Peptides against a protein of PDB entry 3B8E. Designs and how they scored, part 112

Target 1, 230 residues: chain A of PDB entry 3B8E
Amino acid sequence: PFLIFIIANIPLPLGTVTILCIDLGTDMVPAISLAYEQAESDIMKRQPRNPKTDKLVNEQLISMAYGQIGMIQALGGFFTYFVILAENGFLPIHLLGLRVNWDDRWINDVEDSYGQQWTYEQRKIVEFTCHTPFFVTIVVVQWADLVICKTRRNSVFQQGMKNKILIFGLFEETALAAFLSYCPGMGVALRMYPLKPTWWFCAFPYSLLIFVYDEVRKLIIRRRPGGWVE

## One batch from the design tools (peptide; made by RFdiffusion4, then SolubleMPNN)

Design b2_p18_5_s3 (from b2_p18_5, 16 letters changed)
Fold by OpenDDE base, seed 5:
Parts: C-alpha cells; sequence; structure tokens
Structure b2_p18_5_s3 (fold): chain B 230 residues (1-230), chain A 18 residues (1-18)
C-alpha cells in the first residue's frame, strides 16, 4: 500500500493507526495460532528432512506468502479505496498526483472529477472514510490467508478446522474490525469513521480468489511433487 | 488526542522524507 502511495502520489489510502492495527492487532494472534496447528497428515508420512539440503522455511514458501498473497491483499484494499473515492466524485485517474494539493490545509478548492470543490476538512473526512474499509478488506482477505496457511499441501477440506486457537484468531480479527468500524468515537480517536455494512462484502471476491488460487496450487503440488509451483 | 497528534507529526515527517 505504501509503495503505491509513493509511486502514484495519491491520497493516503491507509493511515498509520490502521497499519498498526493490522500489524499488532490482526496479524499477531493468528500468527501465534499457526504454531499450535496440528501436523499435516501427509507430513508425518515423509522421510526425515536432510538438514544440509532441506530448509525448514523454504524460499518458495516465503515467495508465496510475501509476494503473491500479499499482492492480492493489497489489490483488494486498493480496489475498495478507489470505489469509495469514486462514489465521492474522485475517479482513479484524477487521484494521480493529487496528494500534494490534497494534504495542503490552505487549499480549500480541490476539484473532483466532476468539478465540485472540496475543502480540506471535507477531503480528510473522505480520506478517513477510506481507512476503515481498507482495513476491513485486509481483515476479510486475511481470513482466507490464515485458512490456507494452515496447510502446505493438503486441501482445507482434507485437513479440516481443528485448531480452536486459529478459529479464535479469526473471531478476534473480526471483532476488532467491527469495534474499530462501529464503536462511537473511533473517528476522532483513530481517524476511522463508521463503515456501511455492505462494504464488508467488497472483499469477498478477493478472499475467494486467494482460496481458489491456493487450492489449485496445492492440487498441482500433489499431482507434480517437486515442481516450480511448490 | 496526544496519540493522534503524535501520529500526525510522524505522518508529516514521513511525507517530507519521501
Amino acid sequence: as target 1 above (230 residues)
Amino acid sequence: SEVEEALRKLEELVKKLL
């Protein structure tokens, strides 16, 4: 998200507070929960790893987790961001290079894509209105990410959802997202304004995409062990 | 309010460095 903010010079899609809420609030408990996950049923059938040749954390797994899935998450957040701004009169093309004027407190006549002028306060309300949906989108996409990270090769349908701590993590993320989105005073305290319930569904296609992608990947790995997709 | 102001200052510093 931050790289796109720099490159495109757009209004800030994700505030510092929301970043901290993601990193400390939503990611930590689920990450700990994965340490308590049951062993994958097929892992127990494998020969002991050679410590000289086999790394515990494979570079391919790192590439998958931080490259591909992370990119899909970011795309989901940006999609929600652009939709909200478009609904408020700012089309994606108009946002390019707008940051400088957007963040200037003394400019009160920034025009949208339709020629409507926006004061600094009005622009900041719209910006902060985007932070909450972006955050919620990340949380909803993380549901799929956490579920797929439970296993390396087995389908979620084969392994099942036996880890109660993982399930608790999913509920904790959802509860935190709901609290930040709907608790009175969050707009003032955290710059997170209330979210329409319909925006929770905006992320579902991306969650489904991640899930389908990972299931297909795992299917390929099962059929062709040792391939480049692993 | 203090946290919000600190975060605002941090954001402004980051924006200046970029």
Scores: peptide ipSAE 0.007, ipTM 0.316, DockQ to the pose 0.029
Fold by OpenDDE base, seed 3:
Structure b2_p18_5_s3 (fold): chain B 230 residues (1-230), chain A 18 residues (1-18)
Amino acid sequence: as target 1 above (230 residues)
Amino acid sequence: SEVEEALRKLEELVKKLL
């Protein structure tokens, strides 16, 4: 989010403190929970890794973790951001290059896509209104990410949801998201204004997309072991 | 207000460093 804020010169989609809440708050327990996941049913049928030649972190793993899934997460967040701004009169194309004028407190006549003028205070309200939904969108997408990370090859339906620590992680990150979204004072402390309940559902298509994508990927891997999709 | 000011200063610092 911050890189796009700089490069595209758009209003800040997600505050730095909120990013820290994602990285240190919502991701911590879920990430640890993966260490307690049951081994895949076929793990003992695989050849042992050669520690001299085989890397634990390979290009395929990096591509999945940071490339494909990470991009879908970012797209989900930015989708929510652009929808909120569009509902407030700022179409995505109009946001390009707007940051300098947006952040200037002395400019009180910034026009939206419909010619409506916005004061600095009004602009900051709508900016901070984007932070909470963006954050919640990331958390909702992370549900799918956590679930798909349970296995490399087996379907989630084959592996099941027996890891109680993983389930706890899902509840923890959701509870934290709800706390940050609705606790009094979060608007002032974290610049996270209260979230309309409807925005929780905005990310669901992206979570479903990730889930379907990964299940299809795993299906291909099972049918064609050693393919480029692995 | 003090927390908000501190957060603002932190954000400004981060924006300068990154």
Scores: peptide ipSAE 0.008, ipTM 0.313, DockQ to the pose 0.034
Fold by OpenDDE base, seed 4:
Structure b2_p18_5_s3 (fold): chain B 230 residues (1-230), chain A 18 residues (1-18)
Amino acid sequence: as target 1 above (230 residues)
Amino acid sequence: SEVEEALRKLEELVKKLL
C-alpha cells in the first residue's frame, strides 16, 4: 500500500496507526500460526530426502505465495480506497499526483473530479474515512489467506488442531477490526472513522480471488509434482 | 493523550520522509 502511495503520489490510503495494527495485530497471528504449524509439521515429517533442496524449494514457494497473496491483498485494499474516494467525488485518475495539494493545509480549494472544492478539513475527513475500510479489507482478505495456508496437504486429523488456531486467528482479527471500526473515540484517537457495514463486503471478491488462485495453484502442483510451482 | 501525540509525531515523521 505504501509503495503505491509513493509511486502514484496519491492521498495516503492507510494511516500509520492502521499499518501498525495490520503489522502487529493481523499479521502476527498468522505468523504465529505458521510457526506452530511448521513446528507441528516438522515433528511429524519424515526427514526430508534432501534437506537443502527441499527447504530451499519450500522457502521459495512460501515466499512466492506470500508475495502474490500480498499483492492481491494490496489490490483489495486499494480497490476499497478508490471506491470510497470515488463515492466522495474523487475518481482514481484524479488522485494521481494529488497528494501534494491534498496534504497542504493552506490549500482549501482542491477540486474533485466533478469540480467541487474541498477544504483541507473535509479532505482529511475523507482520507480518514478510507483508513478503516482499507484496514477491514485487508483483514477480510487475510481471512482467506489464513484459510488457504491451513488447508494445505495435511491429513484430515491434523486439520483439527490447525482449525482451532485458524478460528482463533480469524476471531482475533475480526475482533480487532470491529474494535477499531466501532469503538467510540477511535475516530479521534486513531483517525479511523466508523465503518459502514457495506464496506466489509468490498473485500469479498478479493478473498474469493485468493481462494481461486490458491486452488488453481494447488491443482497445478498436484498435476505437475516437482514443477516450478512447487 | 501521550500515545496520540506519539502517533501524531510518527505520522508527521513519516509524512516528512515520504
Scores: peptide ipSAE 0.007, ipTM 0.319, DockQ to the pose 0.035
Fold by OpenDDE base, seed 2:
Structure b2_p18_5_s3 (fold): chain B 230 residues (1-230), chain A 18 residues (1-18)
Amino acid sequence: as target 1 above (230 residues)
Amino acid sequence: SEVEEALRKLEELVKKLL
């Protein structure tokens, strides 16, 4: 998210403190929870072909999977960001290169996509209004991501949700999201203004899409072991 | 306002480091 902010020169979609909350508060517990997930019934039955190469391949596959999850989360967050700004009159194309004028407190006539002029204070309110939904979107996407990462091949319905640590992680990240979204003072402390309850559902279609995609992927892997989708 | 200013300064520092 921060790299896109720099490269595209758009208004800041996610504050630095919020990023820290994601990394330390939201991502750590789920990541730890996944380490305690029960192995698939078939993983332990596979003999290592070559212990040195297979370890390296597994590390690469894990790294790639985590990288993909992070990209998916970022895409969900940016989607929410662009929707909020569009609802406030700023279309995505208009945001490109706008940061310099956006962040200048002496410019009080920044125009939106419809010619409406925005004061610095109004712009910052909209910016800070984006931070909370971006964060919440990441959390909602993580619900799906954590569930799908439990297994490589087995359906979630086959593996079940027996890991109490994972379940705890899901509740913890949700509770943290609720706290950061609705606790008084978060707008000042974290630049996270209170979130309308409707925004919690904005990521649900995306989370569902990821879930369906992964279940289909796993189904293909089960039917065609060693395929390109693995 | 003071906290917001401090956060802004922090963000500016991060931008300079990256």
Scores: peptide ipSAE 0.007, ipTM 0.301, DockQ to the pose 0.033

Design b2_p18_5_s4 (from b2_p18_5, 16 letters changed)
Fold by OpenDDE base, seed 1:
Structure b2_p18_5_s4 (fold): chain B 230 residues (1-230), chain A 18 residues (1-18)
Amino acid sequence: as target 1 above (230 residues)
Amino acid sequence: DEVEEALRELLELVEKLL
């Protein structure tokens, strides 16, 4: 998100606070919950990794986590961001290069895509209005990520949802997201302004996409063990 | 109000540190 903010010179799509809320708030409990997941049925049949040759984090894992899933997450967040800005009169094309004027407190006549002038304060409200739905989008996408992380090879349908701590984690991150989104004062405290309930649904296609993508990936791995997809 | 102010201060501190 931040790289695109810099490169495209768009208004900040995800604030530092929202990043911290993701990393410290919504990710920790779900991540810990995975420690309580039941082992895959075949894990004991796998050869142990060679600690001298096999890196714990390899290029394939980085490519999968950051290059594939992370990109889908980012796309989901940006989709939500662009939808919200478009609903407020700022079409995606108009956002390119707008950051300089957007962040200038002395410019109070920044025009949207329809010729409406926006004061600095109004622009910042809209910017911060985007942060919460972006955050929520990440949380909704993380539902899929957490579920897909239950297994490396087995389908989620084979593994099932028996981990009560994981279910609690999903509830906790959702409850925290709702709290941060709708609790009075969060707009001032965290610059997390309330989102319309409909904006939660902006993430669902991407969450589903991640889930389907990973299930297909796992299916390929099961059919072709030792492939490049593993 | 106090919680909001404290959170705001915390945020400002975090923003300064990050």
Scores: peptide ipSAE 0.000, ipTM 0.338, DockQ to the pose 0.052
Fold by OpenDDE base, seed 2:
Structure b2_p18_5_s4 (fold): chain B 230 residues (1-230), chain A 18 residues (1-18)
Amino acid sequence: as target 1 above (230 residues)
Amino acid sequence: DEVEEALRELLELVEKLL
Protein backbone atom coordinates (compact mmCIF):
# COMPACT_ATOMS: atom_id res chain seq x y z
CA PRO B 1 0.00 0.00 0.00
CA PHE B 2 2.63 2.57 1.01
CA LEU B 3 4.73 1.93 -2.12
CA ILE B 4 1.72 2.63 -4.36
CA PHE B 5 1.02 5.76 -2.32
CA ILE B 6 4.52 7.02 -3.17
CA ILE B 7 4.74 5.84 -6.80
CA ALA B 8 1.24 6.86 -7.91
CA ASN B 9 1.06 9.95 -5.65
CA ILE B 10 -2.44 9.02 -4.47
CA PRO B 11 -4.06 9.95 -1.13
CA LEU B 12 -2.87 7.69 1.71
CA PRO B 13 -4.89 4.45 1.48
CA LEU B 14 -3.80 2.93 4.81
CA GLY B 15 -2.61 4.93 7.79
CA THR B 16 0.33 4.10 10.04
CA VAL B 17 -1.98 3.48 12.99
CA THR B 18 -4.02 0.97 11.01
CA ILE B 19 -0.81 -0.83 9.98
CA LEU B 20 0.16 -1.07 13.65
CA CYS B 21 -3.30 -2.41 14.48
CA ILE B 22 -2.77 -5.15 11.88
CA ASP B 23 0.77 -6.07 12.91
CA LEU B 24 0.31 -5.85 16.69
CA GLY B 25 -3.42 -6.45 17.04
CA THR B 26 -5.03 -8.71 14.48
CA ASP B 27 -2.02 -10.74 13.28
CA MET B 28 -0.35 -11.80 16.55
CA VAL B 29 -2.90 -14.23 17.99
CA PRO B 30 -3.62 -15.91 14.63
CA ALA B 31 0.12 -16.29 13.95
CA ILE B 32 0.74 -17.83 17.39
CA SER B 33 -2.22 -20.17 16.87
CA LEU B 34 -0.43 -21.84 13.94
CA ALA B 35 2.12 -23.24 16.41
CA TYR B 36 -0.67 -25.39 17.83
CA GLU B 37 -1.79 -26.84 14.48
CA GLN B 38 -1.63 -30.61 14.08
CA ALA B 39 1.07 -32.00 11.84
CA GLU B 40 0.06 -33.10 8.37
CA SER B 41 -0.59 -36.85 8.04
CA ASP B 42 2.37 -37.31 5.67
CA ILE B 43 4.98 -35.33 7.66
CA MET B 44 6.83 -38.49 8.74
CA LYS B 45 7.16 -39.52 5.07
CA ARG B 46 9.09 -36.33 4.23
CA GLN B 47 12.85 -36.21 4.34
CA PRO B 48 14.38 -34.18 7.16
CA ARG B 49 15.38 -30.65 6.22
CA ASN B 50 19.12 -30.21 5.78
CA PRO B 51 19.97 -27.19 7.99
CA LYS B 52 23.08 -26.44 5.91
CA THR B 53 21.39 -26.23 2.51
CA ASP B 54 17.68 -25.79 3.16
CA LYS B 55 16.63 -22.42 4.55
CA LEU B 56 13.48 -22.17 6.66
CA VAL B 57 12.47 -19.22 4.51
CA ASN B 58 13.42 -19.77 0.89
CA GLU B 59 12.79 -17.78 -2.28
CA GLN B 60 9.74 -19.90 -3.03
CA LEU B 61 8.13 -19.06 0.32
CA ILE B 62 8.95 -15.37 -0.13
CA SER B 63 7.47 -15.46 -3.63
CA MET B 64 4.35 -17.18 -2.31
CA ALA B 65 3.85 -14.97 0.74
CA TYR B 66 4.79 -11.55 -0.64
CA GLY B 67 4.63 -11.96 -4.40
CA GLN B 68 1.33 -13.83 -4.69
CA ILE B 69 -0.80 -13.81 -1.54
CA GLY B 70 0.38 -10.37 -0.46
CA MET B 71 -0.47 -8.95 -3.88
CA ILE B 72 -3.99 -10.40 -3.70
CA GLN B 73 -4.39 -8.82 -0.26
CA ALA B 74 -3.19 -5.47 -1.55
CA LEU B 75 -5.57 -5.69 -4.52
CA GLY B 76 -8.46 -6.33 -2.13
CA GLY B 77 -7.53 -3.32 -0.02
CA PHE B 78 -7.10 -1.05 -3.03
CA PHE B 79 -10.39 -2.24 -4.49
CA THR B 80 -12.16 -1.16 -1.30
CA TYR B 81 -10.23 2.13 -1.27
CA PHE B 82 -11.10 2.99 -4.87
CA VAL B 83 -14.77 2.08 -4.40
CA ILE B 84 -15.08 4.37 -1.36
CA LEU B 85 -13.34 7.26 -3.10
CA ALA B 86 -15.44 6.76 -6.23
CA GLU B 87 -18.61 6.87 -4.11
CA ASN B 88 -17.35 10.20 -2.76
CA GLY B 89 -16.72 11.61 -6.24
CA PHE B 90 -13.05 10.67 -6.79
CA LEU B 91 -12.60 8.21 -9.67
CA PRO B 92 -9.35 6.16 -9.66
CA ILE B 93 -7.87 7.97 -12.66
CA HIS B 94 -8.34 11.34 -10.95
CA LEU B 95 -6.41 10.18 -7.87
CA LEU B 96 -3.15 9.79 -9.82
CA GLY B 97 -0.82 12.62 -8.83
CA LEU B 98 -3.43 14.19 -6.53
CA ARG B 99 -1.50 13.59 -3.26
CA VAL B 100 0.47 16.85 -3.32
CA ASN B 101 -2.65 18.98 -3.54
CA TRP B 102 -4.62 16.58 -1.33
CA ASP B 103 -2.20 16.91 1.59
CA ASP B 104 -1.78 20.70 1.26
CA ARG B 105 -3.82 22.33 4.03
CA TRP B 106 -3.78 25.67 2.21
CA ILE B 107 -5.56 24.29 -0.88
CA ASN B 108 -9.29 24.21 -0.18
CA ASP B 109 -10.54 23.92 -3.76
CA VAL B 110 -9.36 20.45 -4.84
CA GLU B 111 -11.83 19.28 -7.44
CA ASP B 112 -13.26 15.77 -7.64
CA SER B 113 -14.09 13.96 -10.88
CA TYR B 114 -17.39 15.87 -11.12
CA GLY B 115 -16.00 19.36 -10.51
CA GLN B 116 -17.04 19.60 -6.85
CA GLN B 117 -14.52 21.44 -4.70
CA TRP B 118 -13.32 19.84 -1.47
CA THR B 119 -11.82 21.62 1.53
CA TYR B 120 -8.80 20.18 3.31
CA GLU B 121 -10.98 19.04 6.22
CA GLN B 122 -13.48 17.30 3.94
CA ARG B 123 -10.65 15.52 2.10
CA LYS B 124 -9.11 14.28 5.35
CA ILE B 125 -12.48 12.98 6.52
CA VAL B 126 -12.87 10.90 3.35
CA GLU B 127 -9.23 9.74 3.58
CA PHE B 128 -9.72 8.55 7.16
CA THR B 129 -13.00 6.99 6.07
CA CYS B 130 -10.92 4.80 3.73
CA HIS B 131 -8.47 3.62 6.42
CA THR B 132 -10.96 1.54 8.43
CA PRO B 133 -12.46 -0.34 5.45
CA PHE B 134 -8.95 -1.01 4.11
CA PHE B 135 -8.00 -2.42 7.52
CA VAL B 136 -11.15 -4.55 7.69
CA THR B 137 -10.50 -5.79 4.16
CA ILE B 138 -7.05 -7.00 5.23
CA VAL B 139 -8.57 -8.78 8.26
CA VAL B 140 -11.16 -10.55 6.10
CA VAL B 141 -8.47 -11.64 3.63
CA GLN B 142 -6.31 -12.80 6.56
CA TRP B 143 -9.04 -15.30 7.46
CA ALA B 144 -8.18 -17.12 4.27
CA ASP B 145 -4.43 -16.64 4.80
CA LEU B 146 -4.58 -18.16 8.27
CA VAL B 147 -6.63 -21.13 7.08
CA ILE B 148 -4.35 -21.85 4.10
CA CYS B 149 -1.24 -21.66 6.32
CA LYS B 150 -2.48 -24.66 8.34
CA THR B 151 -0.90 -27.02 5.81
CA ARG B 152 1.72 -27.12 3.06
CA ARG B 153 0.32 -29.99 1.01
CA ASN B 154 -2.90 -31.32 2.49
CA SER B 155 -6.20 -29.66 1.64
CA VAL B 156 -7.91 -27.76 4.45
CA PHE B 157 -10.75 -30.23 4.00
CA GLN B 158 -8.34 -33.09 4.71
CA GLN B 159 -6.74 -31.36 7.70
CA GLY B 160 -10.00 -30.06 9.16
CA MET B 161 -10.58 -27.24 11.66
CA LYS B 162 -9.69 -28.99 14.92
CA ASN B 163 -7.28 -26.34 16.23
CA LYS B 164 -9.38 -24.52 18.84
CA ILE B 165 -6.70 -21.86 19.33
CA LEU B 166 -6.80 -21.02 15.61
CA ILE B 167 -10.60 -20.78 15.75
CA PHE B 168 -10.26 -18.51 18.77
CA GLY B 169 -7.74 -16.40 16.83
CA LEU B 170 -10.20 -15.94 13.96
CA PHE B 171 -12.88 -14.76 16.37
CA GLU B 172 -10.44 -12.55 18.28
CA GLU B 173 -9.14 -10.74 15.19
CA THR B 174 -12.71 -10.27 13.94
CA ALA B 175 -13.90 -8.96 17.31
CA LEU B 176 -10.91 -6.62 17.52
CA ALA B 177 -11.57 -5.37 14.00
CA ALA B 178 -15.21 -4.72 14.90
CA PHE B 179 -14.19 -2.97 18.12
CA LEU B 180 -11.70 -0.70 16.35
CA SER B 181 -14.23 0.03 13.60
CA TYR B 182 -17.30 0.83 15.72
CA CYS B 183 -16.18 1.83 19.21
CA PRO B 184 -16.96 5.50 19.94
CA GLY B 185 -13.86 7.68 19.94
CA MET B 186 -11.79 5.55 17.52
CA GLY B 187 -12.09 8.26 14.88
CA VAL B 188 -10.37 10.70 17.23
CA ALA B 189 -7.96 8.29 18.90
CA LEU B 190 -6.88 6.21 15.89
CA ARG B 191 -8.23 8.12 12.86
CA MET B 192 -10.40 5.07 12.22
CA TYR B 193 -13.84 6.30 11.30
CA PRO B 194 -16.82 3.90 11.44
CA LEU B 195 -17.59 1.96 8.29
CA LYS B 196 -20.84 0.73 6.83
CA PRO B 197 -21.38 -2.98 7.56
CA THR B 198 -21.54 -3.61 3.80
CA TRP B 199 -17.80 -2.87 3.50
CA TRP B 200 -17.00 -6.14 5.28
CA PHE B 201 -18.24 -8.00 2.21
CA CYS B 202 -15.98 -6.15 -0.25
CA ALA B 203 -13.07 -8.42 0.70
CA PHE B 204 -14.96 -11.72 0.40
CA PRO B 205 -14.19 -12.31 -3.30
CA TYR B 206 -10.47 -11.84 -2.59
CA SER B 207 -10.60 -14.09 0.47
CA LEU B 208 -12.29 -16.75 -1.65
CA LEU B 209 -9.73 -16.22 -4.42
CA ILE B 210 -6.84 -16.83 -1.99
CA PHE B 211 -8.52 -19.95 -0.64
CA VAL B 212 -9.22 -21.39 -4.10
CA TYR B 213 -5.75 -20.47 -5.33
CA ASP B 214 -4.05 -22.23 -2.44
CA GLU B 215 -6.24 -25.33 -2.67
CA VAL B 216 -5.38 -25.59 -6.37
CA ARG B 217 -1.68 -25.06 -5.55
CA LYS B 218 -1.78 -27.81 -2.92
CA LEU B 219 -3.58 -30.11 -5.34
CA ILE B 220 -0.79 -29.57 -7.89
CA ILE B 221 1.87 -30.24 -5.22
CA ARG B 222 0.16 -33.51 -4.25
CA ARG B 223 0.01 -34.62 -7.88
CA ARG B 224 3.52 -33.43 -8.82
CA PRO B 225 5.84 -33.49 -5.79
CA GLY B 226 9.05 -31.48 -6.18
CA GLY B 227 7.64 -29.03 -8.71
CA TRP B 228 8.37 -25.29 -8.81
CA VAL B 229 4.98 -24.65 -7.15
CA GLU B 230 6.18 -26.17 -3.86
CA ASP A 1 -12.65 20.38 20.31
CA GLU A 2 -9.42 21.28 22.07
CA VAL A 3 -8.83 17.68 23.15
CA GLU A 4 -9.54 16.49 19.63
CA GLU A 5 -7.07 18.99 18.22
CA ALA A 6 -4.42 17.96 20.75
CA LEU A 7 -4.96 14.30 19.91
CA ARG A 8 -4.66 15.07 16.21
CA GLU A 9 -1.39 16.89 16.79
CA LEU A 10 -0.10 14.00 18.86
CA LEU A 11 -1.07 11.50 16.17
CA GLU A 12 0.64 13.60 13.53
CA LEU A 13 3.79 13.66 15.64
CA VAL A 14 3.68 9.90 16.10
CA GLU A 15 3.20 9.43 12.37
CA LYS A 16 6.25 11.59 11.69
CA LEU A 17 8.32 9.49 14.08
CA LEU A 18 7.27 6.18 12.65
Scores: peptide ipSAE 0.000, ipTM 0.308, DockQ to the pose 0.040
Fold by OpenDDE base, seed 3:
Structure b2_p18_5_s4 (fold): chain B 230 residues (1-230), chain A 18 residues (1-18)
Amino acid sequence: as target 1 above (230 residues)
Amino acid sequence: DEVEEALRELLELVEKLL
């Protein structure tokens, strides 16, 4: 989010405090829960990793985590951001380069895509209105990410959902997201204005896309061991 | 209102430090 904010000079899509709530709040318990996952049925058929030659973090893991899944997550968040701004009169093309004027307190006549003028205060309300739905979009996409991380090769349907700590993590991150989104005072404290319940559903297609993508990837790996997809 | 203002100031300070 922040890189695109700088490069494209768009209004800030996700606040720093909100990012910290993701990294330190919603992601911790789910990540820890993966340590309690049951071993895959084929784990004893795999050779032990050689600590001297085999990296824990390899190019395949980086490509999967940041290059594929992370990009789909980012696309989901930005989709939500652009939809909200478009509903408020700012089409995506009009946002390019707008940051400088958007963040200037003394400019009170910033025009939207329809020629309506927006005061600084009105613009900041719209900006902060984007933060909460973007955050919730990330949490909803993280449900799929957590579930796909249960296994490297087996389908989630083969592994099942027996990890009670992982299930608890999914509820915890969802409850925390709901708390941060709807608790009175969070708008002032975190600059996260209340979101319409409909915004929770905006991320569902992306969550499903991640799940389907990974299941297809795992299916290919099972059918063609040692392929470039592994 | 004072607590809200103090929280805003604290948040602004944290944002400046981050």
Scores: peptide ipSAE 0.000, ipTM 0.335, DockQ to the pose 0.044
Fold by OpenDDE base, seed 4:
Structure b2_p18_5_s4 (fold): chain B 230 residues (1-230), chain A 18 residues (1-18)
Amino acid sequence: as target 1 above (230 residues)
Amino acid sequence: DEVEEALRELLELVEKLL
């Protein structure tokens, strides 16, 4: 999100506080839960990793994490962001290059796509209104990401949802997201304004897309071992 | 506020570099 904020000069899609809430709040328990995942049924049929030649973090993992899944997650977040801004009169095309004027407290006549003028205070309310739904969108797509990370090769349907710690992590991150989104005073304390419950569903297509994409990827790996997709 | 200020400074630095 921050890279697009810089490159496209758009209003800030996701605040620093919300990023910290993701990285330190919602992601930690789910990530730890993966340490308790059951081994894949075929693990004993795989060659052991050579610690001298095989990097834990390789180009394939980076490509998968940042280049594929991370891009789908970012698209989900930006979709939510653009929908909210469009509902408030700012179409995506109008946001390009708007950052400079948007963040200037002395400019109180920034026009939306319909010619309505927005004060600095009004713009910041809209911006902060975007942060919470973007955050929630990331949490919702992280459900899928966590589930797909359970296995490298086996389908989630083959592996099952037997890891109770992972299930707890999914509930914990969701409960934390709900707390941060709806607890009184969070708008003042964290600049996270309450979101409409409908915004939780905005990310579901992207969460499903991540899941389907990974299941198809894993299916290809199972059918063609040693391919470029692994 | 400090994080926002640090981000603002970072943004200003990036803008100066761009």
Scores: peptide ipSAE 0.005, ipTM 0.293, DockQ to the pose 0.022; fails the geometry check

Design b2_p18_6_s1 (from b2_p18_6, 16 letters changed)
Fold by OpenDDE base, seed 1:
Structure b2_p18_6_s1 (fold): chain B 230 residues (1-230), chain A 18 residues (1-18)
Amino acid sequence: as target 1 above (230 residues)
Amino acid sequence: DEVKEALERLKKLVEELL
């Protein structure tokens, strides 16, 4: 998100506070919950990792985690961001290069795509209004990420959802997201303005996409062990 | 609808406080 913010010179889609809320708030308990996940039924049937050749984190894992899944997450967040800004009169094409004027407190006549002028304060409210839905979008996408991380090879349908701590993690991250989104004072304290409940659904297609993508990936791995998809 | 109105009120309140 921040890279696109810099490269495209768009208004900040995700604030530092929201990033911290993701990293320290919504991701901690889910990540810990994976330590309590039941081992895959076939894990003991796999050959031991060769410590000399097999890296714990390899380029393929980085490509999968940051390149593929991370890209889908980012797309979900940006989709929500662009929809919100479009609903407020700022079409995506108009956002390109707008950052300089957007962030200038002395410019109080920034026009939207429809010729409406926006004061600095109004623009910042709209910007911060995007942060919460972007954050929530990430949380909803993370539901899928957490679920797909339960297994490397087995389907989630084969592994099941027996990990109560994982279920608690999903609840906790959702409850925290709701708290940060709707608790009075969060807009002032964290610049996380309340979002319409409908915004929670904006991420669902992307969450489903990640889930389907990973299930298909795992299916390919099961059918073709040792393939480039593993 | 009540939630939307509450959110709009909160948004307005925040807008007034900022």
Scores: peptide ipSAE 0.022, ipTM 0.334, DockQ to the pose 0.035
Fold by OpenDDE base, seed 2:
Structure b2_p18_6_s1 (fold): chain B 230 residues (1-230), chain A 18 residues (1-18)
Amino acid sequence: as target 1 above (230 residues)
Amino acid sequence: DEVKEALERLKKLVEELL
């Protein structure tokens, strides 16, 4: 998100505080919960890793986690961001290069895509209105990310949902996201303005996409062990 | 008003931390 903010010179899609809430709040407990996941049924049939040659985190895992899944996650967030701004009169094309004027407190006549002029205060309200839905979108996508990370090769349907700590993590991150989104004063304290409940559903297609993608990936790995998809 | 002031202080602290 921050890279696109710089490159495209668009209004800030996700605040630094919201990023910290993701990294330290919503993602930490779910990530720890994976340590309590039951071993895959075939783990003892795999060759032991050679600690001298085989890294725990290889280029393939990095490419999958940060390249593929991370991009789908970012697309979900940006989709939500662009929809909110479009509903407020700012079409995606109009946002390109707008940051300089958007962030200038002395410019109170920034025009939207329909010729309506926006004051600095109004623009910042809309910007901060985007931060919370973007954050929630990330949390909703993280549900899928956490579930797919339960296994490396087995389907989630084969592994099941027996890890009570993981289930607790899913509820915890959701409850925390709801708290940060709707608790009075969060707009002042964290620049996280409350969102309409409908925005929680904007990420669902992307969560489903990640889930389907990973299940297909795992299916390919099971059928063709040692492929580039592993 | 007191809650608002406390939240503004928190906001300022967060902004200083970032």
Scores: peptide ipSAE 0.015, ipTM 0.393, DockQ to the pose 0.053
Fold by OpenDDE base, seed 3:
Structure b2_p18_6_s1 (fold): chain B 230 residues (1-230), chain A 18 residues (1-18)
Amino acid sequence: as target 1 above (230 residues)
Amino acid sequence: DEVKEALERLKKLVEELL
């Protein structure tokens, strides 16, 4: 989000505090819960990793985590961001290069895509209105990400949802997201303005997409071991 | 009002740390 903010010169899509809430709040318990996942049924049929030659984090894992899944997550967040700004009169094309004027406190006549002028205060309200839905979108997408990370090759339907700590993690991150979104004073303290309940559903197609994508990937790996998809 | 003041102090602290 911050890289696109700099490169495209768009209004800030996700605040620093919200990023910290993701990295240190919502993602911690879910990530730890994966250590308690049951081994896949074929784990003892795999050759042991050679610690001297085989990296724990290989290029395939980096490509999957950051290149594929991370891009889908980012797309979900940015989709929510662009929808909110479009509903407030700022079409995506109009946002390109707008940051300089958007962040200038002395410019009170920034025009939207329809020629309406926006004061600095009005623009900041809209910006902070984007932060909470973007954050919640990431959390909703993280549900799918956590579930797909349970296994490397087996389907989630084969592995099942037996890890109680993982289930607890899903509830914890959701409860924390709801707390940060709806607790009185969070708008003032965190600059996360109130979230319309409809925004929770905005990310669902992306979560489903991640889930389906990974299940198809795992299916291909099971049918064609040693393929480029592995 | 006291809660609001406490939240403003917290906000200021966060802004100083970030």
Scores: peptide ipSAE 0.030, ipTM 0.556, DockQ to the pose 0.054
Fold by OpenDDE base, seed 5:
Structure b2_p18_6_s1 (fold): chain B 230 residues (1-230), chain A 18 residues (1-18)
Amino acid sequence: as target 1 above (230 residues)
Amino acid sequence: DEVKEALERLKKLVEELL
């Protein structure tokens, strides 16, 4: 998100507070819950890793975590961001290079795509209105990420949802996201303005995409062990 | 009140970092 903010020079899509809420709030309990996951049925049939030659973090894992899944997460957040700004009169093409004028407190006549002028205060309300839905989009996508991380090779349908701590983590991150999004005063305290409940559904296609992508990946691994997808 | 103070401190820290 921050790289696109710099390169495209667009209004800030995700605030630092929301990033901290993700990293320190919504991710901790889910990550810990994975330590309590049951081993896959085939784990004892795999050869031990050679500590001298086999890295724990390989190129395939980096590609999956940062390249593929991380990109889908970012796309989900940015989709929500662009939809909100478009609904407020700012089309995606018009946002390119707009940040300089957007962040200037002395410019109170920034025009949208329809020629309407926006004051600094109005622009900041719209910006902060984007931060919360972006955050919620990440949380909804994290549901899929956590579920797919239960297994490396087996389908989630084969593994099942028996880990009660993981289920608790899903509820905890969702409850925290709802609290941060709808608690009175969060707009002033954290610049997290309340969002329409409909924005929660904007992330669902991306969560489904991640889930389907990973299940297809795991299916390929099961059919062709030792392939480039493993 | 402690939560409000913590949030205000966090807000100030974030504003300084931005």
Scores: peptide ipSAE 0.009, ipTM 0.384, DockQ to the pose 0.049

